# Ledger of designs, part 327: peptides against a protein of PDB entry 6DSZ

Target 1, 361 residues: chain A of PDB entry 6DSZ
Amino acid sequence: NYVVTAQKPTAVNGCVTGHFTSAEDLNLLIAKNTRLEIYVVTAEGLRPVKEVGMYGKIAVMELFRPKGESKDLLFILTAKYNACILEYKQSGESIDIITRAHGNVQDRIGRPSETGIIGIIDPECRMIGLRLYDGLFKVIPLDRDNKELKAFNIRLEELHVIDVKFLYGCQAPTICFVYQDPQGRHVKTYEVSLREKEFNKGPWKQENVEAEASMVIAVPEPFGGAIIIGQESITYHNGDKYLAIAPPIIKQSTIVCHNRVDPNGSRYLLGDMEGRLFMLLLEKEEQMDGTVTLKDLRVELLGETSIAECLTYLDNGVVFVGSRLGDSQLVKLNVDSNEQGSYVVAMETFTNLGPIVDMCV

## One batch from the design tools (peptide; made by RFdiffusion4, then SolubleMPNN)

Design b2_p28_7_s2 (from b2_p28_7, 15 letters changed)
Fold by OpenDDE base, seed 4:
Structure b2_p28_7_s2 (fold): chain B 361 residues (1-361), chain A 28 residues (1-28)
Amino acid sequence: as target 1 above (361 residues)
Amino acid sequence: SEREKELKEKEEKEKKYLEELEEELKKK
């Protein structure tokens, strides 16, 4: 009797930070293929709370807080297009992960996008958006009383979407996306009408962005707008202001992930394919009317880590580096650099044993 | 109602578009 101790997956394919277990707890949630690991972030480190098995590979994992929820809910989409909204409940020592809503969002028609599944949540929690198939944007309206996740499609004229996000501070849910056509890569915005189930013209567009523009970051208020990350450039646009930088240091390796550090969007972590960790800083200018505008963008090299698949800032300068290709890490960001000019210190390393190929036992 | 007719026309247009998109994607 070979007790094949089913090795747990160790490769990280997603991570998110929020308040999932309670309003007061800071949580780290880690997706490892079909497994969700839930931790509480403490002064002493990561405390494991629960591990949850999913019926498929986690493709999207996002925390969101609908109006009048005390804590975050978790949206999960699997690679098999099973969607669910999860709630954490604890009653004494009893811990339950409750499915608030579920559904299958697979279409019978459509080409699965080569860049994979993109899932995004409106900051106002009005809807979930899904780019699953070329030429389609799927919308899941968020309703508190709906146990069944119903979705509809909206036609995208732009067949090759690279990345998409919901913008902040929009009266209507508004997406911003990078797309490719025969003329190059472009940025466009659309308003999403839940009532009419259609796109309306968004507030702005930017034609002919950098050819390798790969990521959109939605910037919260007071700045609003979006950051577009390319191979050679980082650009900001909010409809009124455009700013671009081309720091030579980012040309050396492709930026592949990002995470917001500050709630106001003044700082972002960036990770590249060499495991370099950067800070993107948004310098503010306060106007006499109390409005805040972007003055400048700058990028600082913080140091080196494992190659990040995902990054999440926890608290007190601690960052979780989720790695698919290497060991995941907890790292500390220091105020002062070491002798090598690094601000990064590894606190803990989580050995990656590689992808568990589904042994069909 | 006129609104039910408009909804049905939108659903038929959406269905037709999805069918056309599938045919275009099969030609590539």
Scores: peptide ipSAE 0.026, ipTM 0.540, DockQ to the pose 0.010
Fold by OpenDDE base, seed 5:
Structure b2_p28_7_s2 (fold): chain B 361 residues (1-361), chain A 28 residues (1-28)
Amino acid sequence: as target 1 above (361 residues)
Amino acid sequence: SEREKELKEKEEKEKKYLEELEEELKKK
């Protein structure tokens, strides 16, 4: 009996920061294939709290806080379309991860999208959106009393969605997405009607974006709108204001991940395929009427890290770099650059022992 | 029950819609 001591996965395929264990604790949650690792962020570093085995590879992992919850809940979707909403409960030394709701959201018919599973949560926690299949947008209404995750599909006319997010500050849940058609890539918005189970026309669209536009970032208020990241350009649109930059430095390697630093959306981390870490800055302009508008976009090279699969800003200039291909890192962002012009210092490195080949026996 | 009938009719409509979508996706 070779007890193949199943080596714990070390490759990171997702990470998220929030307040999962308590309202006060800052948590880092790390997805490593079928495992969820929960840490508390401390001044001394990452304190492990719990490891949770999932019934499948984690494909989506998002924290959200419904109205009247004191702490965040965790949405997980697996690669086998098992969905759950998890809650952390602690009673003295006893730590339980409670399943509040679960369901399987697999459709019997549908073409799985080439860009994989996308899961998004409305910022007002009205629904979860899932792009699982081409031409379909799945909606899971968020209801507190519902232990069974019920979903419905809405038809998307746009068969080739690249990325999708829910926008902030919308009266109705509104998605913004990059899609491709024979004419190129475009950005469109739709309002999601829970009542009618259909799309209504969204507030804005942007036709003919960059051909390699790959990511949508929803920008919180006061700016609102979205950032569209391409290979050569970064654009902002909110319906009223459009702004584009094409910094030559981003053209060198494809940006593959992003994370919001500031709650107000003034700064974002960007990671590329070479392990370069950037800061995207949104410069504000305060109008005479007290409205805040975007003045400019700026990109700064911070330094180099492991190739990020995911990035998450923790606190005090500390960033977790989740890597699938290399070692994950905890890095510090400094105000001053070193002699090499880098603002990044590695604090801790987490050795990646490579992919666990699930030997399907 | 009437509710079970309504649920079944919704499932049948969703199934039909997915079948029609699959046919459209095969043509493109």
Scores: peptide ipSAE 0.027, ipTM 0.459, DockQ to the pose 0.010
Fold by OpenDDE base, seed 3:
Structure b2_p28_7_s2 (fold): chain B 361 residues (1-361), chain A 28 residues (1-28)
Amino acid sequence: as target 1 above (361 residues)
Amino acid sequence: SEREKELKEKEEKEKKYLEELEEELKKK
């Protein structure tokens, strides 16, 4: 009897950092196919707290903090369209992951988008947005007392959405998305009306962005707006200010993931398909009226890591590099470069044994 | 270009498909 010890999945397909276990704990949450791993970030490294089996591959994993919650809640969407909101609860030594809300958000009719499932949360926690199907934007209203995640669809005129985010600092929930049409790629914004279940005209649009514009980063206040990452360019737009850079260094390989370092959105990590790690810096200019505007964008090569599927800044210059194709890593960002000009030092490496297909028995 | 024509035909097909989908979703 070969006890095939079902190897636990090691390929990382998502990671998030926040305060899930408590308000004070910094957590790293790692999605490995059907498995959620919860760690506490400590000075000594990652302390495992709990592992949770999900009823399907984790497709979306986002932390969010509704008004009046002391700690973050976790939104998970599976590849089978099972949605849940999870809460960590500890009672002495007993650790429970509580399902606050759940639902299946699968439509009976819909073409699954080629770019896969996108799940986003409004920064003010008014709604969850889901791009599951072409030409549809699914909205899950966030209600504190709602145990059942109910969703509705809004029609998108833009059939080929590449990426979408909720913007910060908007009176109404506002999405910003890159889409493709026969004329190229464009950026558009829509306000989401929960009441009317429709889109209203958003604050701005940018036609004819870079042909390979692939990612939207919502920038928090005071800057607001969005960063659009292309293959050759990085652009910023907030409805008033537009700025674009085309640093030659990013042209060598496609940027595939990003993570915000600073809460104010002054720095972002960028990872490319070669495992290069970049810092995107937003240089501020303070106006005489006390407003902060974007002065410039700068990209710095930090070094090389495993090819990131996801990046998350932890604390104190420590970054988790979640890799699907290679070993995941904890890396330290240093202020000074090493002899090779790298600011990145690997602290810990997590061996990837390859895609373990969890046979759901 | 021939590629722009193919892209436009793809979008028109997708648009039609989505319209059919919306009609079926409204019937349920």
Scores: peptide ipSAE 0.018, ipTM 0.385, DockQ to the pose 0.009
Fold by OpenDDE base, seed 1:
Structure b2_p28_7_s2 (fold): chain B 361 residues (1-361), chain A 28 residues (1-28)
Amino acid sequence: as target 1 above (361 residues)
Amino acid sequence: SEREKELKEKEEKEKKYLEELEEELKKK
């Protein structure tokens, strides 16, 4: 009887950082297929806290903090459309991951989108948005007392959504998305009415963006708005200001992931398909009235890592590079570059043994 | 609290580190 020790999945398909275990603990959460790994970030490195088996491949994993919560909650959506909101509870040495709410958000009718599942949370925690099917935007209202995640669909006229985010600083929940039509790729915004279960006209739109515009980054206040990342260009728009850059260095490989470094949205990590790590910098301009506007965008090459599926900034210049294709890494960003001009130093490497093919023996 | 003080000191240290990194990236 060969006890095939089921090897644990090692390929990372998502990562997020936040305060999940407590208000004060910095956590790294890693999705590895059907497994969720929870770490505490310490000065000595990653301390494992708990591993959780999920009933399906994790497709969305997002931390959020509703009003009145002392710590972050975790939203998970599986590839089988099982949604849950998880809470960490510790009672002495006993650690429990509690399901606060759950539901299945699968529709009987709909074309699954070719760009896969997108899950987003309103920064004010009013709702979760899901792009699961073409021509539909699913909304899960966030209610404190609701143990059952109920969703409704809003029709999208835009059938081919590439990426979508909720914007910051909006009176109503507002989505910003890149979509494709026969004329090219465009950016549009919609306000989401929970009451009427419909879209209202958003604050702005931009027609005819770069043909390969693939990602939306919602920028927090004071800047607000969104960054649109393409193959050749990075653009900013907030309804008032538009700015575009086309740094030659990003043309060499497609940017595939991003992560915000600081709360004010002045810096973002970008990872490309060659494992290059960039810093995107938002240069501020302070107006005489005390308003902060975007002056310029800049991209700087930090160095090379494993090919990132996901990035998350931890603290003190430490970044987790979650890789699906290669080894995941903890890397240190240094203030000074090495002799090769790299700011990146690998601290730890986590061997990727590849996808566990479930050999049903 | 002492813990709130430690958290603030950590946040200030992090902010300073990130500002220094941004300045070095501007010199290139």
Scores: peptide ipSAE 0.022, ipTM 0.382, DockQ to the pose 0.859

Design b2_p28_7_s3 (from b2_p28_7, 16 letters changed)
Fold by OpenDDE base, seed 1:
Structure b2_p28_7_s3 (fold): chain B 361 residues (1-361), chain A 28 residues (1-28)
Amino acid sequence: as target 1 above (361 residues)
Amino acid sequence: DEEEKAKAEREKKEEEYLKKLEEALKKR
């Protein structure tokens, strides 16, 4: 009896950091196909806490903290459209991952979007938004008392959504998205009415963005607004301020992932298809009235890593580089460059053995 | 609160570190 010990998946397809195990613990959560790995970030490195099997490939993994929760909850959506909200509970040495809510969000009618599944959470935890199908935006209202994730669809006139995020600092939940039409790519905003189950006009739009605009980053207060990442340009818009840069260095390879470094949204990590790691810097200007506005955007090459599928800043200049195509890495951002001018040093490398074909028998 | 002070100190150390990195990147 050869017990073929099914090799555990090693390719990373998502990562997130937050306070999942407790309010004080910094956690790294890693999605590897159907497996969720939970670590505590320590001064000595990553301490494994729990591994969880999911009923399908993880397509969305997001931490969020509803008002009056002591720690973050985890939203997961699988590629089979099974949604759940997970809570970490520890009682002595017993560690349980509890399903707070679950549901299947698959529609019988709709074309799956070519850009895949997008899942986003409102920063104020009012709703989850899902782009699963062209011309539909699915909303899951967040209610504490509801163990069943109920969703509804809002029709989206823009059929070819490239990326979507919820904006910060909005009275109503507001989405910002890049879409494509016959005239090119554009950015638009919509307010989401839970009551009327419809879109209202958002605060701003930007027509004719870069043709290859591929990512939206929602920027927290005090800046607000969004960053739009293209092949050749990075733009910022918040309704009042517009700024664009076209640093030649980003033209060499497509930026494919990003992560916010600081809570105020002054710094972001960017990863490209060549494994280059960048820092995007938002330079602030303080106005005489105490308002903070964006002065400039800057992109700085930090160094090279494995090709990132996902990035997450941990603490103390440590970054987790989740790779699908190569080895995942824990890297240190140093203040001083090495002899090659790199600010990146690999601390730990996690061997990727390639795609595990989970033959679900 | 001691926890709030510890959090604020961590956030301060983090910002000081990132600021030094940013300053180094600006000087090259």
Scores: peptide ipSAE 0.608, ipTM 0.933, DockQ to the pose 0.863
Fold by OpenDDE base, seed 4:
Structure b2_p28_7_s3 (fold): chain B 361 residues (1-361), chain A 28 residues (1-28)
Amino acid sequence: as target 1 above (361 residues)
Amino acid sequence: DEEEKAKAEREKKEEEYLKKLEEALKKR
């Protein structure tokens, strides 16, 4: 009996930062295929806390904090459409990952979307949204006492959704999405009625965005709205304000990843297919009434990293670069550039041994 | 109260760091 010691997966397919172990601990959670790794971020580096095996490839991993929770809960969706909400519990030295809720959200009818699974959480924790199939938006209402994740579908007229997010600061849960039709790519918003289980007209739309618009970033208050990332342009829209930039530097390689640095959405990390790391800056304008509006968008090249599948800002200018194609990294954003004009220094590198080929021998 | 103060101090230090980075990037 050759116990083939199954090599642990090393390719990162998701990462998230939050307060999962406690309200005070900063955690890095890393998805490596079927494995979830939980770390505490310390001044000395990453301290491993727990590893969890999942019953399938992790397709969605999002932290969220419902009202009255002291710490974040973890939503996971697998590629087999198993959904769960996980809670960390510690009792002395005993560490348990508890399933608060679970369900299977697979539909018997539907075309799986070519762009894969998208999972999003309403910032006010009213619902989870899932784009699993073309022409359908699945909603999981969030209820504290419900151990069974119940879902329903809302029909989307837009069959080819590229990306979708929930917006911030909306009275009703509101999605913003990029979709493609025969006329090009467009941005639309819908309000999601939990009561009626339908879409209502959203606050705004933008027809004929850039042909290669690929990502939506929901911007927190005070700005609100969304950023749309294209190949050649970055645009902002909140219903009242529209801004577009076309920095030549982003045309060199496609942006494929983003992460919010600030809770207020003033800074974002962007990663491209060449492993270039950028900071997207939202310049503020304070109005006489104390309202904050977006003045301008700016993109700054920080430096080079491994090609990011996912990025997450930790603290003190430390960023985790989760890579599927290369080695994952902890990098430091320095205030002072090096001689090459890079603000990025690799602190730690995590060797990627490649995908575990499930050779069923 | 102490935990909230410690959190606020961490958030302040973080913003000060990021602001210095942003200022450096603006001077480039």
Scores: peptide ipSAE 0.602, ipTM 0.931, DockQ to the pose 0.860
Fold by OpenDDE base, seed 3:
Structure b2_p28_7_s3 (fold): chain B 361 residues (1-361), chain A 28 residues (1-28)
Amino acid sequence: as target 1 above (361 residues)
Amino acid sequence: DEEEKAKAEREKKEEEYLKKLEEALKKR
């Protein structure tokens, strides 16, 4: 009798930070295949709160706070296209994860995109956007009273979307995306009309970006706009201002993940395929009228970690490095470098036992 | 309120820490 101790999945495929358990608690949420782990970030480290089994591999996991909610809600989309909005509820010692809304968003038609599932939430919580299939953008309107996640598709002329985000500070929900056509990679924006179920022309576009432009970062106000990350360059555009940097250090390995450090989007973490951790810095310029504009972009090497699948800044220079290929880590960003010139120190390491085949018995 | 003050103090300490890190990164 080999008791195959069903090892819990250890490979991390997503992580997010926010206020899920309460308004006051800082939470780390970790997706490990079908498993969601919820932690409270404490001065002593990560305190486990709850584990949740999902009906399929977690493909999207995003925290969002609708107007009038005291804490964040969690959107999850599985690889089987099951969508849900989850709420944490505690009643004394009883901890429940409540499904606020649920739906299946699978289409009978469409080619699944080769770059996988992308799920994004409008910063103003008007909608969820999903890139599931080539040439389609799925919209889930966010309505508080709707327990059924209803979706509709808008046709995208751009068949090969690389990455997409909602922009901040837009009157209408506005997406910014990198796409590829026969002429190269480009950045475009669209406004999303919930009423007409169509795209309107967005505020800006940038044709002929770097050929390996792979990621879009939506930048909060006051800067607004987006950062486009490539293999050789990092660019910023907000419709009025364009900036580009090509720091030689990023050419050594492809940046594969990012996370915003500051609520205002002044600092970002970047992780590459070699496990190098960078900080992207947005240098501000204050105009005489009090308008804050982006002056420059700078990239600084912090140190080396496990190869990140996802990064999330916690607090006090602590970063969670979610790894699929290696051990996940809790790392500290120190003000002083070590003898090797690294600002990164591993605080805790979470052993990755490799791909656990979830034998659903 | 006390909660808002505690939040603002945390955010200030965080920014002070990150700023020190940023300054250290500029000096290397």
Scores: peptide ipSAE 0.599, ipTM 0.932, DockQ to the pose 0.880
Fold by OpenDDE base, seed 2:
Structure b2_p28_7_s3 (fold): chain B 361 residues (1-361), chain A 28 residues (1-28)
Amino acid sequence: as target 1 above (361 residues)
Amino acid sequence: DEEEKAKAEREKKEEEYLKKLEEALKKR
């Protein structure tokens, strides 16, 4: 009986940073197919804390902190539409991952969207939004006392949503999304009414964005609004201000992932299909009334890494590069460039052994 | 108080580091 020890998955399909183990600990959480790996970020590197097996491939993994929680909770959605909210608990040396809430959010009727599963959390933790099926937006209200994740659908007139995020600084939960119709790609906003279970008109829209507009980044206050990333352009809109850049360097390869570096949303990491790592910079202008407005957008090449499926900034210029196609990396952003003009140095490399081919013998 | 001070000091050191990186990127 050769127990073929099923090789552990090494390809990364998601990563997130936050305070999951405690309020004080900085954590890196890594999704590797059905496995969740939890690390503490230390000055010496990544300290492993726990590995958790999930009942399916992780499709969404997001940290969030409801009002009155001391540390972050983890939302997970699997490719089989099993949703859960997880909490880390430690009692002495005993480490438990507690399921606070769970549910299956699968619909009996619906066309699964071609762009896959999108899961988003309202910045004020009022709801979770899910784009699972064409023409539907699923809402999970966040309630502290509910162990069962209940969801409802709102009909979306826009059938071909490319990406969606919740905006910051909105009185009501507000989504911003890129969608495609026969006339091209567009950006629209909707307010989400939990009471009426419907969409209301959002604060702004932008018709006829770039044809290859693929990603929405919600920008925190004081800027607010959203960044739209295309193949050739990066645009910002907040209802009052519009700004667009078309840096030639981004035309060379498609940007495929992003991560916010700072809480104020002044800096973002961007990764492309060639493994190039960029910094997107939001230049601020302080007005005489103390308001902060966006002055300009700038893109700067940092260097080259493995092709990122996901990026997350840790601390002290350290970035985790989660790769599906290559080796994942822990990299350092240096203030001084090397002889090749790169600001990126690999600190650690995590070998990707490729897909587990289940050879059904 | 001490924990909030330690947090604020970490956030300050982080911003100082990122600002130096941003300034280096602007000067090349």
Scores: peptide ipSAE 0.601, ipTM 0.932, DockQ to the pose 0.870

